# Peptides against a protein of PDB entry 5OOQ, part 137

Target 1, 227 residues: chain A of PDB entry 5OOQ
Amino acid sequence: YREDVRQVVTHPANALSFLQPGRLVEISVNGKDNYGWGAVVDFAKRINKRNPSAVYTDHESYIVNVVVNTMYIDSPVNLLKPFNPTLPEGIRPAEEGEKSICAVIPITLDSIKSIGNLRLYMPKDIRASGQKETVGKSLREVNRRFPDGIPVLDPVKNMKIEDEDFLKLMKKIDVLNTKLSSNPLTNSMRLEELYGKYSRKHDLHEDMKQLKRKISESQAVIQLDDL

## One batch from the design tools (peptide; made by RFdiffusion4, then SolubleMPNN)

Design b2_p22_3_s4 (from b2_p22_3, 7 letters changed)
Fold by OpenDDE base, seed 4:
Structure b2_p22_3_s4 (fold): chain B 227 residues (1-227), chain A 22 residues (1-22)
Amino acid sequence: as target 1 above (227 residues)
Amino acid sequence: SYEEIVEELLKEGLIVEDESLK
C-alpha cells in the first residue's frame, strides 16, 4: 500500500508543484541506495539529446537535482553529470563507519520515497564553493530537531489530491494501521483478525494498482490534448 | 512541539515559509 501511495504522490501531476528549491525529499535510488533526506535544488523535464524520440514513464520524465549530505567520500562525484539520472558506478551513500560528503545528484521522481513539509533556505548558487556544505549543515540540524523523522506532506490536506479512489485507499490504510498498532495477537481471535487484515491488505494493493492505471491513463489523455 | 521547532528553524533562517501549504 505504501508503494501505491508513493506512486500517486510522486506522479508529476502532484509532485512538481511541491518541488520548490529547498523542499526536503527522502531519496532512495533504485530501491537500494538510501541517501536519506535531501533538499531540492531544481527540476527539469528529461530531454534526451541523442534520442529526442525517447519516451519515458511519467515517473522518469523529470530530473530533480537534490543536495544530499550522505554521499560516500570516495565516490566518483566528478563523474556526475547534471540532469543525467544514470549515476556512474561507485556513486553510493556512505555506509556505517564511512565518511560522507555533500553532493548534488540528479534523480528521477521514482527515486523519491517521500516529500517533506519543510523547505530549507537554498542559496542562489549552490555550485559555488562552500554552498553545498552550508545546505548540508542545515540538513543535519533539521534532522537533529526531528529525531522521529522529518514530517511528510499530507497527500490530501497539503497536496490536495482529491481522487476518490485515492481517498478510499488512504482510508483503508488508516484502518489497517489502527488495527496493526493494537496489542500483539495473544489469542486465536486475534489470529483471525490478522488473516482478515492480510486479506484486506491484498485488496488494497489491487485497488492501488487500478488507481495507478487510471492515473496513468488520465495523464496520457492530458498529454495528448497538449500536443 | 512541531510548531515550536518550526518557529525556531524559521528564526534561525534554516528554513523558509512555505506559502504553498496555506
Scores: peptide ipSAE 0.647, ipTM 0.948, DockQ to the pose 0.747
Fold by OpenDDE base, seed 1:
Structure b2_p22_3_s4 (fold): chain B 227 residues (1-227), chain A 22 residues (1-22)
Amino acid sequence: as target 1 above (227 residues)
Amino acid sequence: SYEEIVEELLKEGLIVEDESLK
């Protein structure tokens, strides 16, 4: 269900009006290269100079240039070309323990995991000396201020997506989330019943709390993966 | 709070007002 929501949100009909300069977007390229939150520079209709008759899917029909601050330091960033989403070999985010730099990368709409409800200040000429680093600093600061994650646009309240099927999808998700939220309570009650039998003999209060938390978290993760 | 964080970020000039959400 999460992917279904993403497909609707990142569709050109919905996404483009929210891809203003500075818009925060969460980026994943090729389903594996997670750059985290970046900031939109601009976007344009995808054009194939070699094959003008090329037809792209909706989610690949536009190119979005974004500033990221998680580019691996030894990536060949000099080979990047604006509005060319076919990234050169070696372009990747920094892994744990590696140093990162700021870069502007062209991505498709399909590479957007989520759209944030915030817009960074975006310099007029991001390619001028030091500008992308300035945006990178802003990104770091925003991430620091939101330790639980940058707030995501509400598809209905913010993006005004009113498609009936989409609304039904959202309703289903809400129902599932409600059920998910009730499961921890059920498990807690069961655990309390179990520990109630043993607590007469042993002080298992703290262990009970810890186990309840672990059970709830595990179930939540499993259920969320199904959404 | 969210509002406080946003206000601070605006004051610092790190973010801009998002008119598209009005």
Scores: peptide ipSAE 0.652, ipTM 0.950, DockQ to the pose 0.817
Fold by OpenDDE base, seed 5:
Structure b2_p22_3_s4 (fold): chain B 227 residues (1-227), chain A 22 residues (1-22)
Amino acid sequence: as target 1 above (227 residues)
Amino acid sequence: SYEEIVEELLKEGLIVEDESLK
């Protein structure tokens, strides 16, 4: 059930509007490398310059840049390429007893385990000297203030996901939680239908975003001509 | 409480108000 919820929550149609700068997100890369809670810097649509015809899944179609404070100190962070979610070998979280550093890493939506209901204050230039560390300190402090974990966005109340199948899923989860049942939900055909609906919503969202960008660009040109 | 923690974090400038949750 948790994975089903995660798939819906992290779908571009739902997640992108909540990936503002500073948004706290829990990060697990490839289901293996757990970086813990990080802070969103920005996001962009994934573009493959070498293969423009590359087709990505919805959850892999965007790159999210996030600040983490759990990067292994000896990781080759200098090899990180902006907007390339394929991380170089050796990029990993620090293990117990190892020292960690702050880093900005590009991840896909599929690497987001949870979206928090808090947004950190983010410096304007995160790449400037010392800024990542400042965010890292803020992350540590927030984690300290929430010993039981950073609160997660409510998919219904906060994210306003109104899909009937999803609401039914949430109700089932609530019932199961009250009964202390740990049975995993099997991937239902209904989830595929749900993803299909969200895919359509995503397409509309992207179209709207492109339109807004085009309008903004046009307005900027007009303003320049008036100067 | 959650609200108190959030208020403190706001006062300290560690977090910002999230209008998207309203």
Scores: peptide ipSAE 0.649, ipTM 0.950, DockQ to the pose 0.668
Fold by OpenDDE base, seed 2:
Structure b2_p22_3_s4 (fold): chain B 227 residues (1-227), chain A 22 residues (1-22)
Amino acid sequence: as target 1 above (227 residues)
Amino acid sequence: SYEEIVEELLKEGLIVEDESLK
């Protein structure tokens, strides 16, 4: 059921408005490489220049650049390509006893385990010398201040996810937790319906954005003709 | 408390106010 909630929370329709610079996010790449809590630099829609017709899932359709402070020191960070979430071989978090460094990595929404309710101060130019390390220090300090874990955004109270089916899902989770039940939520169908609704909302949002762009372009052309 | 920690972090300039939570 936690995965079900994660799918809804990390959907573009819900997550993007909370991926401001400095937003803390918990990162797991490919379900195995846990980088812990990182900080959002920025995000962009995923574009494949080599294959413009490429279709990505909703959770893979955006790239989020994040600062992590847990990168293995001998990772080939020089091979990282901006806006390429397919990480080179050898890019991994440091294991116990290994030294780590700060790095900016591109990830998909699917690599976000949790979205925190805190935003770090994010320098304007994170690629400038020493800036990543500064963010890394901030991350360490925040983690120190929250020994029980960085607080996670409440999907309902903070993210304002008001879908009735989602609310029902959350209530069921609460009931299950209260009963200490190990039974998985058998609400896969409801989750699919919820996902479908969010997907549609996202599509509408993109359509509106495109329409606004077209209107702006048309107005610019009109203004140019009047000059 | 959570509020106290957040306030300290704000004062230290480590975090910024999150307007999206309002």
Scores: peptide ipSAE 0.654, ipTM 0.951, DockQ to the pose 0.672

Design b2_p22_4_s1 (from b2_p22_4, 10 letters changed)
Fold by OpenDDE base, seed 1:
Structure b2_p22_4_s1 (fold): chain B 227 residues (1-227), chain A 22 residues (1-22)
Amino acid sequence: as target 1 above (227 residues)
Amino acid sequence: SAEEERRRIIEELVKEGLIVPE
């Protein structure tokens, strides 16, 4: 269900009006290269000069240039071409323990995991010396200020997506989330009550309660990941 | 609340000139 929501949110009909310069977007390229939160520079309709008759899917029909601050330092960033989403080999985010730099990368809408409810102030010329780094600093600061994550645009309240099927989808997700959040707790309580009948030791009750809660929470998380 | 905290942070970021008010 989360992917279904993402597909609707990142559709050109919904996303483009929220891809102003400075808009924060969470980026995952090819489903594996997670760059984290970046800032939109600009976007344009995808044009294939070699094959003008090329037809792209809706989610691949636009190119978004974004500033990221998580590019691996030894990536061949000089080979990047604006509005060319086919990234050169070696372009990747820094892994744990590696140093990162700021870069502008072209991505498709399909590479957007989420759209943030924040816009950075952007320099007029991002290609000028030091400008990407300035945006990078801003990104770091925003991330620091939101330790629980950057606020995401609400598809209904903020993006005003009013499609009936989408609203039904959102309602289903809400119901499922409620059930998944409540059931583990209920089950944990039931288990505690059951074990309480067998154990007269307070210490054992507490240990069992904690363990069962952890198990239930873990199960709930797994189930939520399937949405 | 979490919402109030988010709002506070946003307001601070706007005041600091890091983000555009919306």
Scores: peptide ipSAE 0.620, ipTM 0.945, DockQ to the pose 0.780
Fold by OpenDDE base, seed 4:
Structure b2_p22_4_s1 (fold): chain B 227 residues (1-227), chain A 22 residues (1-22)
Amino acid sequence: as target 1 above (227 residues)
Amino acid sequence: SAEEERRRIIEELVKEGLIVPE
């Protein structure tokens, strides 16, 4: 059930509007590499220049760049490519007793475990020397202030997910938490039906993003003409 | 309450300029 909720929350139709710079997200890559809470730098639609016809799942169709402060110090971070979610071998979080560093890693929406109800102030240029470390310090401080965990966005109250099937799913989860009875198969079938609805919303969101980009590009051209 | 405590912490973090007010 938790995975079903995660799939809905991290769907582009719902997640992208909450992935502003500085948004805290909990990161798990490939279900094994837990980086903890990181901060969103930016996101973009996934484009394969080598294969423009590549079709990605909804959760793999966007790349999110995030600052983490838990990267293993000896990880080959120099091999990281912006907007390439296929991480080089050896890129991993620090284990207990190992030293960690700050890094910007590209992840898919599928690697987001939770979206936090907090947004850090982010430096304008995260690639500048020392800026990642500043974000890393902020992350450490926020984690220190929330020993019981960083507040997570409420899917209904904060994200305004009003889909009836999703609401039913949430109610079932509440009942199951109370009764300690889980029937994950029943919820999974309903989730597939939800994806059909979200696909349409995703298309609208992508259209809006494209429109915003076009507007920004037009404004940039106007500014160049004024120079 | 736990919610009140979280709110307090958030307000402090906003005041300190670590997080953006939402």
Scores: peptide ipSAE 0.624, ipTM 0.948, DockQ to the pose 0.630
Fold by OpenDDE base, seed 3:
Structure b2_p22_4_s1 (fold): chain B 227 residues (1-227), chain A 22 residues (1-22)
Amino acid sequence: as target 1 above (227 residues)
Amino acid sequence: SAEEERRRIIEELVKEGLIVPE
């Protein structure tokens, strides 16, 4: 059930509007590399320049750049490629007793375990010297202030996910926390229906993005004419 | 309450300029 919720929450139709710069997200890469809470730098639609016809799943269709403060110090961070979520070998969180550093890593939506109800102030240029470390310090402070865990966005109250099937799922989870009454398998079948609905929302989002680009391009042309 | 405490912490963090008010 938790995975089902995660799938809905991290779907582009729901997640992207909450991935503003500084948004805290809990990161787990490949189901094994837990980086803990990081801060969103930006995100972009995944584009394969070598294969423009490449089709990605919804959860793999966007790349999110995130600052983490748990990167193993000897990780080959220099091999990280912007907007390439396939991390080089050796890129991993620091284990217990190991030193960690701050790094910006590209992840997919599928690597987001949870979305926090907090947004850090982010430096304008995160790639500038010392800026990642500043974010890292902020992350540490936030974690310190929330010993019981960073507040997570409520899918219904905060994210306004009002799909009936999702609401039913949430209710079932709440009930299961008290009484195990329903089979998880019935919920998985409804995910496809949920994705169908979210796909439509995603299309609208892409349309808006395209419109914003067109507006920006038009403004740039106007500015050139004014020079 | 736990919720009130969380709100307090958030308000402090906002005041400190660590997090953006939402």
Scores: peptide ipSAE 0.624, ipTM 0.948, DockQ to the pose 0.643
Fold by OpenDDE base, seed 5:
Structure b2_p22_4_s1 (fold): chain B 227 residues (1-227), chain A 22 residues (1-22)
Amino acid sequence: as target 1 above (227 residues)
Amino acid sequence: SAEEERRRIIEELVKEGLIVPE
């Protein structure tokens, strides 16, 4: 059930509006590499220049750039390619006893374990020297202040997910937390229906994003002409 | 309560300028 909730929460139709710069997200790459809580830098639609016909799942259709402070110090971070979520070999979190550094990594929505109900102040230029480390310090402080864990966005109260099937899922989880009764298999079937509904919302969101981008680009051009 | 404590922490973090108020 937790995975089902995660799938809904991290769907573009729901997640993208909460992936503002500084948004805290808990990161697990490929279900194996746990980077802990990171901070969103930005996100973009995934484009494969080499294979424009590539079809991505909804959860793989966007790339989110995140600052993490748990990167293994000897990871080949220089091999990281912007907007390429396929991480080079050797890119991994530091293990216990290993030193870590701050890094910006591109991830897919599928690598988001949870979305935090906190948003950091982010530097204007995260690529500038020392800025990643500043974010890293902020992350450490926030983690220190929340020993029981960073508050997670409530899918209903905060994210305003009003889908009836999802609400039923949430109620079921609440009941299950009280009673271990029902099989997760029944929820997986309904998840496909939910994704069908979210597909339309996703398309709308992408259209809005494209429109905002065009507006921003137009404004930038106007500003350049005024300079 | 745990919720009140969380709220307090958030307010402090906002005052410290670490997080954006939401």
Scores: peptide ipSAE 0.622, ipTM 0.948, DockQ to the pose 0.644

Design b2_p22_4_s2 (from b2_p22_4, 7 letters changed)
Fold by OpenDDE base, seed 3:
Structure b2_p22_4_s2 (fold): chain B 227 residues (1-227), chain A 22 residues (1-22)
Amino acid sequence: as target 1 above (227 residues)
Amino acid sequence: SEEERRKEIIEELVEEGILVPE
C-alpha cells in the first residue's frame, strides 16, 4: 500500500508542482541506495538527445537534481552527468562509519520515497564553491530539529490529490493502520486508472511549461530590441 | 500539540533563514 501511495504521489501530475527549489525529498535510488533527505535544485523533462523517440515511464520521464549530504566521500562524483539519472558505478551513500560529502545528483521521480512539507532556502548558484556545503548544513540542522522525522506532505490535505480511488486507498490504509488488517487494497488495475486520470493533469502542466517558455522567449526578444 | 510544535520549529527555521516560508 505504501508503494501504491508513493506511485501516486510521485507521479508527475502530482509531484512536479511540489518540486520547487529547496523542497525536501527523501531519496532512495534503485531501492537500495538511501541518501536520506535531500533538497531539490531543479527538475527537467527527460530528453534523450540520441533517441528523441525514447519513451519513458511517467516516473522516469523527469530528472530531478537534488543536493544530498550523504554521498560517500570516495564516490566518483566527478563522473556525474547533469540530467543523467543513470549514476556511475561507485556513486552511493556513505555507510555507517564512512565519511560523507555533499553532492548534486540527478534522480528520477521513481527515486523519491517521500516529499517533505519543508522547503530550504537555496543559494542562487548551487554549483558555486561552498554552496552545496551550505545546503548540507541546512539539511543537518533541519534533521536535528526534527528528530522524529521531517514532516511529509499530506497527499490529500497538502497535495490536494482528490481522486476518489486514491481517497479510498488512503482510507483503507488508515483503517489498516488502525486495525492491523493485512488485506491488499490496491490492484494494479486501479493504479492504471489513476494514471489515466493524472495524464490529463500532466498534459496541462506541459502546456503551462510551453507557455512559460514562449513568454520567456518573447521577453528575450524584447530585451534584444532594447539594446 | 505535536502539530503546533512542528509549526513553531518551522517558524524558527524560517526566521533563521534556513527555510522558505510556504
Scores: peptide ipSAE 0.644, ipTM 0.949, DockQ to the pose 0.594
Fold by OpenDDE base, seed 4:
Structure b2_p22_4_s2 (fold): chain B 227 residues (1-227), chain A 22 residues (1-22)
Amino acid sequence: as target 1 above (227 residues)
Amino acid sequence: SEEERRKEIIEELVEEGILVPE
């Protein structure tokens, strides 16, 4: 059930509007590499220049750049490619007793475990020297101030997910938290039906994003003409 | 309440310039 909720929350139709710069997200790559809470830098639609016809799943169709402060110090971070979520071998979080560093990593929406109800103040240029470390310090401070965990966005109250089937899922989870777990298989089947509905919303969101880009580009051109 | 405590922490972090107000 938790995974079902995660799939809905991290769907582009729901998640993208909450991935502003500085948004805290909990990161797990490939279900094994837990980086903890990181801060969103930006996101973009995944484009394969070599294969423009490549089709990605909804959760893999966007790349989110995130600052983490838990990267293993000896990880080959120099091999990281912006907007390439396929991480090089050796890129991993520091284990207990190992030293960590700050890094910007590209991840897919599928690598987001949770979306926090907090946004860090982000430097204007995260790639400038020392800026990622500043974010790292902020992350450490936030974690220190929230020892019981960073507040997570409420899917209903904050994200305004009003799908009836999702609401039913949430109610079931609440009941299961108090009672013995019912069959997880029944909820997974309903989730597939929900994905069909979200696909339409995703298309609308992408259209809006494209429109915003066009507007921004047009404004930039106008400003250049005024210079 | 826990919610009130969280709110206070958030307000402090905003004042410190660590968080952006939402």
Scores: peptide ipSAE 0.635, ipTM 0.948, DockQ to the pose 0.623
Fold by OpenDDE base, seed 2:
Structure b2_p22_4_s2 (fold): chain B 227 residues (1-227), chain A 22 residues (1-22)
Amino acid sequence: as target 1 above (227 residues)
Amino acid sequence: SEEERRKEIIEELVEEGILVPE
């Protein structure tokens, strides 16, 4: 059930509007490499320049660049490419006793374990010298201040996911937290129905983003003509 | 309450310039 909720929360139709710069996200790459809480730098639609016809799943269709402060110090961070979520060999979190460094890593939505209800103040240029470390310090401070865990976005209250089937799922989870009664098979069928609905919402979101960009571009042109 | 404590922590972190207010 937690995975089902995660799938809905991290779907582009829901997640993208909450992936502003500085948004805290909990990161797990390939279900094995836990980087802990990182901060969003930006995100972009995944484009395969080598194979433009590549079709990605919804959860793999976007790349999110995140600052982490748990990168193993001897990781080949120089091999990281901002828009390639396929991480080079050796890129991993520091284990216990190992030293860590700050790094910007590209991840897919599928690598987001949870979305925090907090946004860091982000430097204007994260690529500038020392800026990643500043974010790393902020991450450490936030973690220190929230020893019981960073507040997670409420899918209903904060993310305003009002889908009836999702609400039913959440209610079931609440009930299950009190009673282990729900059959996993019923939830899987509902999840597929939810994905169908979210796909439509995603399309609308992208359309709105494109429209906003066009409006901004047109306004910029008008201002240039007035000069 | 836990919620009040969280709110206070967030406010402090915002004042310190660590968090952006939402």
Scores: peptide ipSAE 0.636, ipTM 0.948, DockQ to the pose 0.611
Fold by OpenDDE base, seed 5:
Structure b2_p22_4_s2 (fold): chain B 227 residues (1-227), chain A 22 residues (1-22)
Amino acid sequence: as target 1 above (227 residues)
Amino acid sequence: SEEERRKEIIEELVEEGILVPE
């Protein structure tokens, strides 16, 4: 369910209007490299100069430049190419006990785990000496002040996602969370709940596929009308 | 409330110039 929500939230139709400079986003590259919370610098539509006919998925069609403060210090950050989300080998977050540095990395929307309900004050020129570190300090302070986690944008209340299928999904999630928070009843009831959750998960996956199609179709229609 | 506490923290961070008000 979380992934389904993430897919909707990080879709360009929903996410881009909330990727202003300074917007906090939680970053996971390729589902493996967790950089934690970073700050958006800017974003641009992904263009492949070598293959202009390249077709990207919706979640890979934009590049978001983000400041992270968790880059491994010995990462080859000099090999980072602007607007190239294919990160060089060795670019990774610092592990426990390793030193980290601030870096600007290009990511796709698919690498956004969550969008925070906070925006950092961003320097005018992030490429200037010391500016990334300033953002890094701000990130550390925010994390310190929110030990229980940075507030996440509410998809409905904040992002104003009004799609009926999505609202149904959210309601289902709320019901499931309520059931999960209820004391695990007998093993049998838990199994029934798990089975029910699995069944609901399957149904939700289908609903999400339908929702994605509807969103894509709607966007295609809008693009056709704009053309 | 937790929400009120969050609001207070945000306001403080805005005053400190760390966050942009939304």
Scores: peptide ipSAE 0.632, ipTM 0.946, DockQ to the pose 0.710

